# Ledger of designs, part 81: peptides against a protein of PDB entry 7Z53

Target 1, 150 residues: chain A of PDB entry 7Z53
Amino acid sequence: PRIKNQADCIPFFRSCPACPGSNITIRNQINALTSFVDASMVYGSEEPLARNLRNMSNQLGLLAVNQRFQDNGRALLPFDNLHDDPCLLTNRSARIPCFLAGDTRSSEMPELTSMHTLLLREHNRLATELKSLNPRWDGERLYQEARKIV

## One batch from the design tools (peptide; made by RFdiffusion4, then SolubleMPNN)

Design b2_p20_8_s4 (from b2_p20_8, 11 letters changed)
Fold by OpenDDE base, seed 2:
Structure b2_p20_8_s4 (fold): chain B 150 residues (1-150), chain A 20 residues (1-20)
Amino acid sequence: as target 1 above (150 residues)
Amino acid sequence: ANPAGSRPEFPNTGILVRLR
């Protein structure tokens, strides 16, 4: 095998191929996640996950933020609750769990973590501004409208 | 994908500020 130590590999699974149309030169795959353009990596592609990513304690349409830590006063992604948290197991001394995001890879790559964090902050910023502009909107409306803008 | 079965290549252990 190209990689000798399989323990160093991150397990990724390919989806089933799809060839829509008669003139397909590139083998496509059925997406498990919605497109990057709709920011599904932030909001989640499944309703149960999407609900868990929201702050449901108020009607502000916000995404949930970390309850333990901030970054110089700025929001961080909330922690997930995994039985065998690979982030905790990777660095036992750090004791930092994996982040919860729409993309399960959010803690696997710092680039993804950063992007998710930025978009989390942007959503909450937008929701806050929308609330100011539209004080009668409820949390669902604020959340959906901010989601469409992001 | 199940994150419980994944292995972070570079887990985020950056500087965190504990909330007061």
Scores: peptide ipSAE 0.013, ipTM 0.448, DockQ to the pose 0.027
Fold by OpenDDE base, seed 4:
Structure b2_p20_8_s4 (fold): chain B 150 residues (1-150), chain A 20 residues (1-20)
Amino acid sequence: as target 1 above (150 residues)
Amino acid sequence: ANPAGSRPEFPNTGILVRLR
């Protein structure tokens, strides 16, 4: 999401993949991601869903991650808990539930799954960095600020 | 192919998520 009020900006800098060490330009990675997927869909459009997508076990402002699988140590989307999970029905042998994301279609399109995963990782990275820079911020503040930056 | 000794990933469900 775009920051509406620049006066509310915090002194937080991130590197650009194309220009390491540069804190002046917008990160190309984010621009590339947002060109295909609205980051707002990662967080959920409804408050109950948005809360379910968060890690509420701590005050780190993180999004929930998969508890069963990782990608070489990197986070994956958490699973949903559906009574009649269509992902389980489409491939009964795999026994992999649908992912829980802001977009219910996250498990239907591999491209969307990948984008949600990237943005999940980016949010958690940002929240972690914000915590190091602002140790007094609580989980809500970290979550909201990271969400604004994504 | 996954590197040897890496943690298990999702079974092949037609959805591939390998991100750097």
Scores: peptide ipSAE 0.010, ipTM 0.448, DockQ to the pose 0.024; fails the geometry check
Fold by OpenDDE base, seed 1:
Structure b2_p20_8_s4 (fold): chain B 150 residues (1-150), chain A 20 residues (1-20)
Amino acid sequence: as target 1 above (150 residues)
Amino acid sequence: ANPAGSRPEFPNTGILVRLR
C-alpha cells in the first residue's frame, strides 16, 4: 500500500519513503535497494522474466512497453498476464492489471511504478542512441550495452 | 522473484502513473 505520511519515513527511492511502522520488511527493503543498484528491478533477476520484459519483435534491444496505454506518447510498463490477477481483484472499478516488471512490487506503490517506468524509458532511449551510433549491433548487443549504462 | 512475471505482495494502488 501507498505510504501516506511521508514525513516520518526513511527514503527508499527518491520519491518513495519507507516508514518504520510500515509492513515492508527489512529484507524486502534491502533486496529492493540491491535491485535498484544493479537495475534488476527493471530487467528482472530471473532469465525467464528478463526475456518476457524484452521487445522481441525487432532487433533494437528494447524493453517491452504497454500495448494499451501511453503517457502523452511516452511508454508505460507492459501488463502482466496473471491467471488470478490481484490488481484486478483489488480494485474492480479501475480494471487495471498488474504491471510486468523486474520487481514484483511494481504495481504495489505508484512511486515504484514511476521509477520502473522512468528506467524503462531510459533504457529504450539508450538503446535507440546506441543503435544510431552502432548500426551493425544486433538486438542482444544493444540490450546488453544499454543495460550496462542504466 | 516470479520467473514468469510480477506478483504484488501488497494491495495494488489501482492507479496508473503518469510521467511528464
Scores: peptide ipSAE 0.010, ipTM 0.408, DockQ to the pose 0.097
Fold by OpenDDE base, seed 5:
Structure b2_p20_8_s4 (fold): chain B 150 residues (1-150), chain A 20 residues (1-20)
Amino acid sequence: as target 1 above (150 residues)
Amino acid sequence: ANPAGSRPEFPNTGILVRLR
């Protein structure tokens, strides 16, 4: 594999290849979803972390977003509250703490930060749409259904 | 998601985040 240390990888899966008769050495993707991302690191694999990643202030089924910063109105990952925050210690003048995510490396690897942010936004988008379609759903239902779609 | 994509830079952190 191109990346030797898989511990730093974003989980990504691809579909099975289809080999044409003309040249079996050239692989094409099947006519379906060609890949998917494991969003477990977005939601957290452990229940306490998963709860901390949710917006529990309402019944909209949203993930928590950064309360200090946005990207042109778009959500960013929330900050963690670490006793000895390595991000704060790295640059004391910046005062930017580590991000809270299902992966502790989210602040160490921009690739992870990007993916988590992307899927955070997608979840919240889906939850918002689901709320519109199903006004009677509570936050737990919205959260779970959006999670299934992501 | 951001359909137009984004490339925010976190001030003073040197972290670039590119989103699709």
Scores: peptide ipSAE 0.009, ipTM 0.409, DockQ to the pose 0.030

## One batch from the design tools (peptide; made by RFdiffusion4, then SolubleMPNN)

Design b2_p21_1_s1 (from b2_p21_1, 14 letters changed)
Fold by OpenDDE base, seed 5:
Structure b2_p21_1_s1 (fold): chain B 150 residues (1-150), chain A 21 residues (1-21)
Amino acid sequence: as target 1 above (150 residues)
Amino acid sequence: SELLLLLERSARQEEFAALQA
């Protein structure tokens, strides 16, 4: 959809706003692609982060989704809870915090955000189907099996 | 997803076996 009003925008934080095509940006993309192979950008490489990325309110094995916004009814990444949130500082009027993902740069590059979002949706889709196929599986089993498929 | 298809096939086999048990 077209974004015309600033209030409708989700701002992104750029490490190099003056040079979006810098070597730093390219390097960040390469690093993200490397982590994409093992899907650590989606699930997190550390256990504390991995737990924060999961929906722990049920036994459905789902990843956490945004509780404030949806994309035409579809899930978005959850917001992080940073003390000095660079996304909030970038646009103080919009007051949209950074997204929480396995990759800390998820809110710096819309391309990464989109990819993380798609994989989030895919995981939750898989977990839902696995629950249908295996009703007795608990959340941990569903989460792990869906993660293996992704 | 190929793995999902395999899981679906396995689940159907288990259900079929359960019906015949």
Scores: peptide ipSAE 0.025, ipTM 0.494, DockQ to the pose 0.017
Fold by OpenDDE base, seed 3:
Structure b2_p21_1_s1 (fold): chain B 150 residues (1-150), chain A 21 residues (1-21)
Amino acid sequence: as target 1 above (150 residues)
Amino acid sequence: SELLLLLERSARQEEFAALQA
C-alpha cells in the first residue's frame, strides 16, 4: 500500500520496459545500471595507506602480500604494523597480528578478510597479465590499469 | 581477456602516436 507519510518514504526508481519489435510480448528492461564496484576497501581511500598496500620492491604494479603465510600457495593479506595490535591482544597464544587492507575493519570479520584476499589475488593476477602484454609499462601504470579493471 | 586485449591495443596506439609526435 501507498505510504501517506512522505517523511518515512525512501525513493525507489525502476527503469522502463522496452519492446524490441512489433507484436513482441517479451518485456526487456532498459539498462539503467549506473553502479560500479567500489574497491576502495582493497586499495585504500587515502594515498598513504594506498602506498603501504602496494609492493614497492619491484615495477610489477602488485599489491603487497603476506610474507609469512600462504593459503595453499595463494597469497594472503599482509600484516599491519600497529603499535598496540588488537588482534595480538585478543588471542595472545595465536600471535597473529591484524591484516592490512584498505578497510580498517578487514580483520573484524572473516567475510571481509576473505573478500579482500580474493580481490588482492585478482589484482595481482591482472597486473601480471598486463605486464606480459605490455612489458614496457612501469609499476605505476600496471597498478593503475589493474585497479581500473577490478 | 577481451578487456586486456583492448588495453594492449590502446597501449600500442599510444606508443605509435608518441613516436609520430
Scores: peptide ipSAE 0.027, ipTM 0.525, DockQ to the pose 0.027
Fold by OpenDDE base, seed 2:
Structure b2_p21_1_s1 (fold): chain B 150 residues (1-150), chain A 21 residues (1-21)
Amino acid sequence: as target 1 above (150 residues)
Amino acid sequence: SELLLLLERSARQEEFAALQA
């Protein structure tokens, strides 16, 4: 669809021009995920956030998962704990708070939510496999090695 | 990191396609 009102756009990182196929077409500015810097968007770029994204209840090197909901048995991102949660305010009937991820925009951008969810699952899968291969590794080692593979 | 790159490219591709529709 044509984006005529940029105010209605999702606040993606950057906008790009789009020319749909003819000389008469209006050049549209489209929101796009032009780049992700690194895995810090998933793991957090700051240590306090990174710790909050981890499952610290064991030595398995896992990322934290949602404790209330699953996607047909598969993990979802954990919820954040915001005082004035914009996700709760935008849809009061849904009662779904914002997700916690390395990117605070994850709940507002379904693309990021999906990607981060997949990477969460993959990290935990990798950490589990690494634990099987290296049973003496502690949680920190498992976490770091899985992070490097992702 | 490779998976991240693949997912990133896939997400961008789908995003462009969706926004162009």
Scores: peptide ipSAE 0.041, ipTM 0.419, DockQ to the pose 0.030; fails the geometry check
Fold by OpenDDE base, seed 1:
Structure b2_p21_1_s1 (fold): chain B 150 residues (1-150), chain A 21 residues (1-21)
Amino acid sequence: as target 1 above (150 residues)
Amino acid sequence: SELLLLLERSARQEEFAALQA
């Protein structure tokens, strides 16, 4: 899925509502840039969240991807499972829930969503290559090594 | 990439060292 209501404000209960062109969005963009170095926006800064962002169904060290949608065969961020999902509340006709990412603001701005998506794909690409190069590495090793590169 | 190749070589060295231990 794609975020299409880019002109509409999004009410978030876990933070403050985000509106395009507002100081909130500007601040979020700046914060995202500062967190880019450690890639916490992708992997999560808390261990429980980090685990939820991983694909734990195998030993390939992959991040979880959306199970319902793809973008021309390419991976999208997984959906979050929120009560009173603000993304659903913002546009009831679209029926697209918020994405799950390391940064809780990932669904607030399409630009951040896109960046997180690209980094998700890059991680999984790297993990796949590392698996090819080092077939004996387990999922944890693959995940950590790919994370270090991203 | 070069980094991936370096990681591969490092892994092979680690494996070799483990076999000699």
Scores: peptide ipSAE 0.027, ipTM 0.515, DockQ to the pose 0.019

Design b2_p21_1_s2 (from b2_p21_1, 14 letters changed)
Fold by OpenDDE base, seed 2:
Structure b2_p21_1_s2 (fold): chain B 150 residues (1-150), chain A 21 residues (1-21)
Amino acid sequence: as target 1 above (150 residues)
Amino acid sequence: SELELLEERGANAEAFRAAQA
């Protein structure tokens, strides 16, 4: 990804060949973050999922955003539609479904959710800028070009 | 907010994994 404002970035390492630590959960989180090099965890590695992650209501090349919640006016990941939603089952009082992302583990690990959210916002920002620069591009072109930059 | 959602997910991370198993 090409995030220009470092203040809006979560610092992380893309590789760690010799990271110390005995906490398996932390290692899994780090490995998951490093897997974001190709951003497949954001966009989805399968075409059906990738389409479900896109905003198909317009030709702006945007990723879909949450329709119920925002973070101080900023986008959040859309909710998935699972029959037996584990996120709903883990805390019935909260009633917050699992997020839909390229990685099903996004809702399992808050760190992944945060990263996906940032990359979602960055993609949509890039797509918006590309639309301004290239007004004749359709949604598919905008989506693909933004994806290449992220 | 995002923080509230993430805190909620973090609090239930173990239960989430158990539910998916």
Scores: peptide ipSAE 0.022, ipTM 0.434, DockQ to the pose 0.052
Fold by OpenDDE base, seed 5:
Structure b2_p21_1_s2 (fold): chain B 150 residues (1-150), chain A 21 residues (1-21)
Amino acid sequence: as target 1 above (150 residues)
Amino acid sequence: SELELLEERGANAEAFRAAQA
């Protein structure tokens, strides 16, 4: 959305930043989310990208989360590692890099960012719950089973 | 539903562990 005051906002490509005080309301209903969101936008449609979207530091089957910032204690999308990051170039003062997701539009539209973030949280929630139910499952099994549910 | 799937997987895991005992 078009935000009048960009101070203290996360800049997006196309000059559509997300602000903590945004009036954008996303209903946290998984059925509503999955009805119009392609899962490939969350997990990636290609294996190299899919691997980059996963947390490979453990065997918990989690998607990678932002290592620098959280949203009131909740996970945010990880930052990408682009050589020429367009998000950094569009707003040099903010110095916020682009988000990494299965869809390159994640940093172009706050709506997509919100949807990806919610599904990221849902996946990690499911993976965590599956781990408690199936403690012998490795990260690959947890990841795949959670992905099937989302 | 996701809850039903989780419960089913939990039951399967429990059955597997029981079979290993």
Scores: peptide ipSAE 0.025, ipTM 0.488, DockQ to the pose 0.021
Fold by OpenDDE base, seed 1:
Structure b2_p21_1_s2 (fold): chain B 150 residues (1-150), chain A 21 residues (1-21)
Amino acid sequence: as target 1 above (150 residues)
Amino acid sequence: SELELLEERGANAEAFRAAQA
């Protein structure tokens, strides 16, 4: 949830709760999920891929989102730009490219795609809240701190 | 929507895996 009154919050550093109303249970669940999935599947295990997964158009520390589709206003994973896109080749009529994620198999299993989507949304949510709590932080700091929390 | 995209991916899951092999 979004912080309602930021005046009651402590400047946020890494994964420490910043506000009295912080839901530790939800955060613990996310940590358990990322330990199970390995957060590298979301952020990428290699720097070139990690950069391609980020939104570099601003200093908000966000991950890139799909530019063609949304889910009732909610973000979806961006599409990859593969020369021989297997997702397009397997279904000519659907015209849905493969998703871009830290795991190249993200489009292979819908279950993984859903999980990656949720973690994408959570990262961007956290980055947004961190920006509110720490206005002086640049995009790199916001991205790294949000990544540590996820 | 996410559901629509996931359904499309699910429908092609086997073919996708075959293409990756």
Scores: peptide ipSAE 0.024, ipTM 0.536, DockQ to the pose 0.049
Fold by OpenDDE base, seed 4:
Structure b2_p21_1_s2 (fold): chain B 150 residues (1-150), chain A 21 residues (1-21)
Amino acid sequence: as target 1 above (150 residues)
Amino acid sequence: SELELLEERGANAEAFRAAQA
C-alpha cells in the first residue's frame, strides 16, 4: 500500500514508516529485506556482457550455466574465458577458472558468488515456469519477463 | 508478488490461446 501523507508516519523499521490510524497492515516477517538486490550484478550492466551471460543455444530465456559442474543437480555460474585468469593463477592446483557474472568481483567474494548463483537459479526457475505458462513466448520475452521479477 | 505475476501472465496467455483456437 502507498502512504498518502508522509507527515503522519513514524519510522518503524529501517526506512519503513508506520502510520498510526491508517489501514496499512504491517507484516511481521522473520526475514525482512535488509538490502536491495542489484540485478546488474547478475545480468550485467553492459549489453555485450549481458549477452554472454545468457544461454543463446535455445529460446528458453535462460541464463548460461556451468557446463562442467553442478551443485547436487543445481546450476552453477559459468566459467569466464579470461586470458590471464586470476583464479587459476591463485590456486593452480585447483584448476577452477573465475566465474562469469555481471560483476567481475563475483569470484573474489564467496558471498557474491553465492548470491549470483542463487539468483541465476531463480531466474532460470522463473523462465522455466513462464515458458510453461506462456509456451509461445520466445527466448527474449522469457528472459526479460523473468528479469523483471528477479 | 511472483505468484500473482505468473498467474496473471498464464491467464493472459491461456485467454489468448483460447481466442486463437
Scores: peptide ipSAE 0.022, ipTM 0.456, DockQ to the pose 0.025

Design b2_p21_1_s3 (from b2_p21_1, 13 letters changed)
Fold by OpenDDE base, seed 2:
Structure b2_p21_1_s3 (fold): chain B 150 residues (1-150), chain A 21 residues (1-21)
Amino acid sequence: as target 1 above (150 residues)
Amino acid sequence: SDLALLAERAANAAAFAEAQA
């Protein structure tokens, strides 16, 4: 989604390659739109990130959820582990770190945070249902099949 | 919108839990 109000944004620091004719802002917006189609904003587009977004404590194929907070019993995005966390720096009194998602902008705009949270819940719902339907599937299979449906 | 409400709920839940910690 297009960021319309800079006041609602949390600054996020990210390195990007210097390519001739490249535009960081345009690239980020295009990536967000593409991620909605392929759900890469939820699952991550790189394998190390994708692994960090998964719940690896079991064979249920779930995405990781916040270990500290819930929304009336419902899942929230896990926190990232950033050195010099920009979300903490933005509002020192709030003491809320940036969320970890496939899209690094998840914490930059509340609407993105909400969307990622909803899709997190949907994935975990699907994985749970698939486990019920296919009890012999392992975590990898459940994760991949749920990912395809989302 | 529902998305905005979710964002607010997430923020409020986090703030509340943090205050209890």
Scores: peptide ipSAE 0.027, ipTM 0.500, DockQ to the pose 0.043
Fold by OpenDDE base, seed 3:
Structure b2_p21_1_s3 (fold): chain B 150 residues (1-150), chain A 21 residues (1-21)
Amino acid sequence: as target 1 above (150 residues)
Amino acid sequence: SDLALLAERAANAAAFAEAQA
């Protein structure tokens, strides 16, 4: 639930070395949470998976997005490309593949799917902003710096 | 289609999460 009284929020401080003048970004945590969400569920905990979650068609440091569907122009998670897709095997007539995410169970838990979608959008937003601030950065640098901020 | 419905469901869930933040 949304906290309307900002006095009840716990502040969170983040360094933003990529910003002009090496500024510090000061934020309140969304729901006054004391712990940070493990971003490995979004980016993948293993390098092969992490690479598959990235958009490798350019040097923009973006995560891959769904190529078939969008939400009014906003990104959705890409579909996985498994040989034996458990989502497809559960109901062969439905022909619904699993979403590709850092957690293989993302398609089993709708709550994870929504969270992954939001964080995907945030990463790509950050990467785009970092590109404008640092036009000489390559895709790897943009991806890593955006990952640190998320 | 089922795929379109799945995508829409994910989008709706994401929108709901944003509203609760």
Scores: peptide ipSAE 0.034, ipTM 0.618, DockQ to the pose 0.029
Fold by OpenDDE base, seed 4:
Structure b2_p21_1_s3 (fold): chain B 150 residues (1-150), chain A 21 residues (1-21)
Amino acid sequence: as target 1 above (150 residues)
Amino acid sequence: SDLALLAERAANAAAFAEAQA
């Protein structure tokens, strides 16, 4: 059965096996992402966290983005506010706090951070498009509909 | 696709708005 608290899960994706044209039993993987993307890691499974991940300054249904940094104009994950920030302690020279995401472990693995970032961007893109298509939708509707699509 | 779903949502929203008008 599905784990109810998605925040406790680290998403893993598996590719389909590829069988070589020989009797070699080595399992090769198809270089493609075939698994379903569980975006619960982006939105958070708990309502307080989910609210903190949202941009509540407007009715655009957007997720919060980093206010200090951008990637060539593209959004980055917002920073968390931790008293003993392990990311700051890991590299004291960089002084980059841990990212805030639906999964608290998002900053532990660059792959997770990247995926969270991409899905953040996708959500905001979708929400923006939905707003364009549905000008009367409020922020909650935009957020929920974009979440369903992601 | 997400685009198709977006279009569907837009159409549904438009229909809903017309029904309430």
Scores: peptide ipSAE 0.016, ipTM 0.425, DockQ to the pose 0.027
Fold by OpenDDE base, seed 5:
Structure b2_p21_1_s3 (fold): chain B 150 residues (1-150), chain A 21 residues (1-21)
Amino acid sequence: as target 1 above (150 residues)
Amino acid sequence: SDLALLAERAANAAAFAEAQA
C-alpha cells in the first residue's frame, strides 16, 4: 500500500500520527514514509523475528495472521506469546495480549496497529496474486517478491 | 469478550489506514 491522501493524519512509527500543517509534522510524514518503505516493522529486521512473522505452514509466502479474530474475513495481526506481556500487564483483568508486529506499541497505539495491519493485508494480497501469476514459485520466492513490492 | 473488543478496535484502525492507501 501507499499513502495517497496526506491531507488526513497518517500513522507515524514511534510517534503520534503525522498531521499536515506544521514543519514538524511534515518531517514526521517524511519519516513515516521512510519507515513505510522500509517496512522492517512489518517483516522484522532480524531473521528470527522475520520467520516468526511468516506463515510457515504452507508455501504461499504469507505473513502470519491472527488465528482467533478476523475483520469480516480480513486479516488481523497475530497475537504474540510473551511471557511478560506488557499489554496484559497494563490491565491484568482485561487479558488483552500484544500483537506480534515487530513493535509492542502496535497494540497500544491504534495508528500503528492500522499501518501494520494494512501492510500485512497488502503483503498477503500481493503474495496471493503472485502465486496466481507464478504457480511454480515456492513460498520463499513469493514472500521475497511480495516484500520487494510493498 | 475483551479480545473481541481489541479485534474490533484493530479492525477499525485498519479501515482508517486503508482509507489512506
Scores: peptide ipSAE 0.026, ipTM 0.557, DockQ to the pose 0.035

Design b2_p21_1_s4 (from b2_p21_1, 12 letters changed)
Fold by OpenDDE base, seed 3:
Order: sequence, then C-alpha cells, then structure tokens
Structure b2_p21_1_s4 (fold): chain B 150 residues (1-150), chain A 21 residues (1-21)
Amino acid sequence: as target 1 above (150 residues)
Amino acid sequence: SELERLAERAANSAAFAAQQA
C-alpha cells in the first residue's frame, strides 16, 4: 500500500547505477561522496601550525609524534612548547605539558586527545602505505595524499 | 582494508594523471 499522507513523508533516492560489462544486467550503485570528515583539528588550519604538526626530519610525509612517551609502542601526540603552559599550571606535580594538535582544545578534552591520537596514527599508517606504493613520492606528496584519504 | 583500497586508488589516480600530463 502507498502512503497517502505525503506531508509527513521523508523522501529518499538512490544513486545512479553502473554496469561492469556490456552484457551484464545487474547494476552496481555508483558511489557518491555525500560527506567528509573535517580533519582540520588534526592537521591545523593555519600554515605555521600545520608545519609544526609535521615531521620535517625526513621525506616520509609523517605527522610529528611525541618524543618522550609512547602508548604500548604506539604514537602519541607531540607536546606543545608554550611559555605559560596551562596544563603544567593546572597540575604542577604531574609536569605534563599540553599536547600539540590542530585544535588547541585537544588537551582540554580527553575525548579530543584520544581522537586526535587515533587520527595521527592513521595518517602515519596511510603515509607509510603510500610510500610503499609510490616509492618516488616526496614527503609533501605523501603528506597531502594521506591527508586527502583521512 | 578500505583505507588500503583508498591508498591504492590514490596511487592509481596519480599514475593516470601523470600519463595524461
């Protein structure tokens, strides 16, 4: 039965079909990009910050990682270098500075810190895979391509 | 696995672009 009250209906539609062969009747859906993840919180929206978030010691296109600590062998966010570090001021006994991320609030919310850490790891993983697929790509190309995938 | 496919797709696209240039 067809719904009579159209005023309360939410419309839905399918994407265009595609056939893998000339004689194939079964249609595949053409994937469309309907959403994206704004990763500015990871990469930074300003060029100076973006450069500080990158590992510039090699041509691997990696983001910078913490040089003091790891999480069971996995990377953590690098520390920022603030003159008046609010994280150090909040808990002087811990002596742990704020993390450096594209979002300055990363150290204020543990949830953001965790997400940024995961995305950091994913970027570096992707950059590593892209390097294996394209050995001649320089660090800039690897970084940009990995960023596009994230 | 999907991320790996995306990485491969990116590599293929770059190679195709290089051929067209």
Scores: peptide ipSAE 0.021, ipTM 0.532, DockQ to the pose 0.034
Fold by OpenDDE base, seed 1:
Structure b2_p21_1_s4 (fold): chain B 150 residues (1-150), chain A 21 residues (1-21)
Amino acid sequence: as target 1 above (150 residues)
Amino acid sequence: SELERLAERAANSAAFAAQQA
């Protein structure tokens, strides 16, 4: 993710190295751009994953955010809960789990993680604005309408 | 990155759309 305040950030660990000049990087970016249109990499294409990406503790239609860390008050992606977490296994001293996103490869490329983080923040911002505009909407309506706008 | 720039552009459009909702 893009870190604006280094003092309030988490140590970022990538599952895979990123090489800007490699064919792999180019291909990943092209694929990400294609999926970016419908934002499925942010919300998840499968219902179980989509539910895990939502904040279900209230009726505000928000996506879940990291419960351990923030970036100078701004939201970060939540951590996944994998039994064999590759991020934890690769660097045991860092003790930072992989991020949870609609794209399971979010922890592999910082560029993708940054994009997902931005869209997470934007969704939650939109949901908040929609709540003020439509105070009678429940969490499901707020979530769906915000997702349609993104 | 280019992806971040695209995300920012999308966010600007989304913000405008939210005002019209």
Scores: peptide ipSAE 0.018, ipTM 0.441, DockQ to the pose 0.033
Fold by OpenDDE base, seed 2:
Structure b2_p21_1_s4 (fold): chain B 150 residues (1-150), chain A 21 residues (1-21)
Amino acid sequence: as target 1 above (150 residues)
Amino acid sequence: SELERLAERAANSAAFAAQQA
């Protein structure tokens, strides 16, 4: 996504993996592109993580969204719950924790965060569309079908 | 970014797929 309102900006964790032009950055970007095929960076590759990435408060098959911030009314990734949150440690004044995503690098590389955010929004859009097309589908069915499309 | 561009293309395809679902 493109942040149009600077007031909606959230600081990102900065480290070696996110350094532009570094070998680490190149490797991380390649890994992200590879995972793009199955969208595992969005949905998670482990079932416990996958459940934490879902909105379980309803039967709409949605992914969880940030409860504190939006981007001009559009959804952002939810925050993780890390004991020693590196995003908080690198900028203590900002008080913004790392994002929760299928890829743990989401908060380290703004490009990954953007991609994950776009796909989060798309999933939720798809789930909403599928609900309108198939009103009797429960949350699990909506989630899985949207995941297949993404 | 390149990643965003790829995501946008995927979103366009997904939108079409949603219409067919």
Scores: peptide ipSAE 0.018, ipTM 0.457, DockQ to the pose 0.033
Fold by OpenDDE base, seed 4:
Order: sequence, then C-alpha cells, then structure tokens
Structure b2_p21_1_s4 (fold): chain B 150 residues (1-150), chain A 21 residues (1-21)
Amino acid sequence: as target 1 above (150 residues)
Amino acid sequence: SELERLAERAANSAAFAAQQA
C-alpha cells in the first residue's frame, strides 16, 4: 500500500542483496520503503510462485492464507512445502513449517513476516472491497487491481 | 481511508470505461 502520512508508517528494515556496485544495501528509511512496497516480495517475482501464492479455489482474487492457523480471526501466511524445511528442522516439537511468500526469508525475519502478513491482509481486504464495488470482476481482475493499489 | 479511496477510484474508472464502450 501507499502511505502518505509518515506518522502512520511501520518501521521496517530491508536488505538488498543485489544493489549497484556489487554491494549489499540495508535500508531503513521511509523513502526506501516505497521501492519495497512494489510488493514483489509479497506477490512473487516469478509467475509460478505468484500462482502458488494465490487462492485459486474461487474468483475472489485473494492471496492464499494459512489453512491451519489464524491470528484472532485474521489471516496468516500459508505454509510452504519444502523438501528440507528448515523451520521444521529447527524445532521438531513445534512442527511448524516455513511460511510461503514472495520472499524466501519470510520465516527468517520476523519483521518481514509481519509485513508480508499485513500486506496479505490488505490485499485480501482490497480485493474484497473491489468485489463489492465491482461484482462482475473475475478473480484475475480483482487480484491485479488489488495488487496495483497495494 | 486512502486505500478505500483508491479502490473506489479503480471501480469508477472501470465503470467509466464501460460507459464509453
């Protein structure tokens, strides 16, 4: 989403592994957040991943949500299906796999996990609202329009 | 909210486009 009032911003830390000059850039500034909020890390930068992040069970244009857990009724990221899931290996008693997101680090950095979760919720909220405003839009249209707004 | 405004704008744009068709 686009944030105009900086007072409403959530502090965020972002690392950029492929920056100009072969340097890793760490950004924590508000002006750098807008580039992050292109939301490629939420939606996925590759089409196969992007499809896996979507709820394809209906025509509501929603991102997939966790089917096992919720946060007081609010959505959580879906689980990934990794062969050697490092999250499962870290704590075998918990038996909680890694989250699936556009970022492979989604389960390694809590701040990224939180941000991805928030953006997931916002996307689904927007898609729901767009569906209300445009009842004839199909899932693809709803998804794309919500993505543009985020 | 701003997000709602953007959603409404998208809806209005679609409606306008439909009217022009």
Scores: peptide ipSAE 0.024, ipTM 0.555, DockQ to the pose 0.022

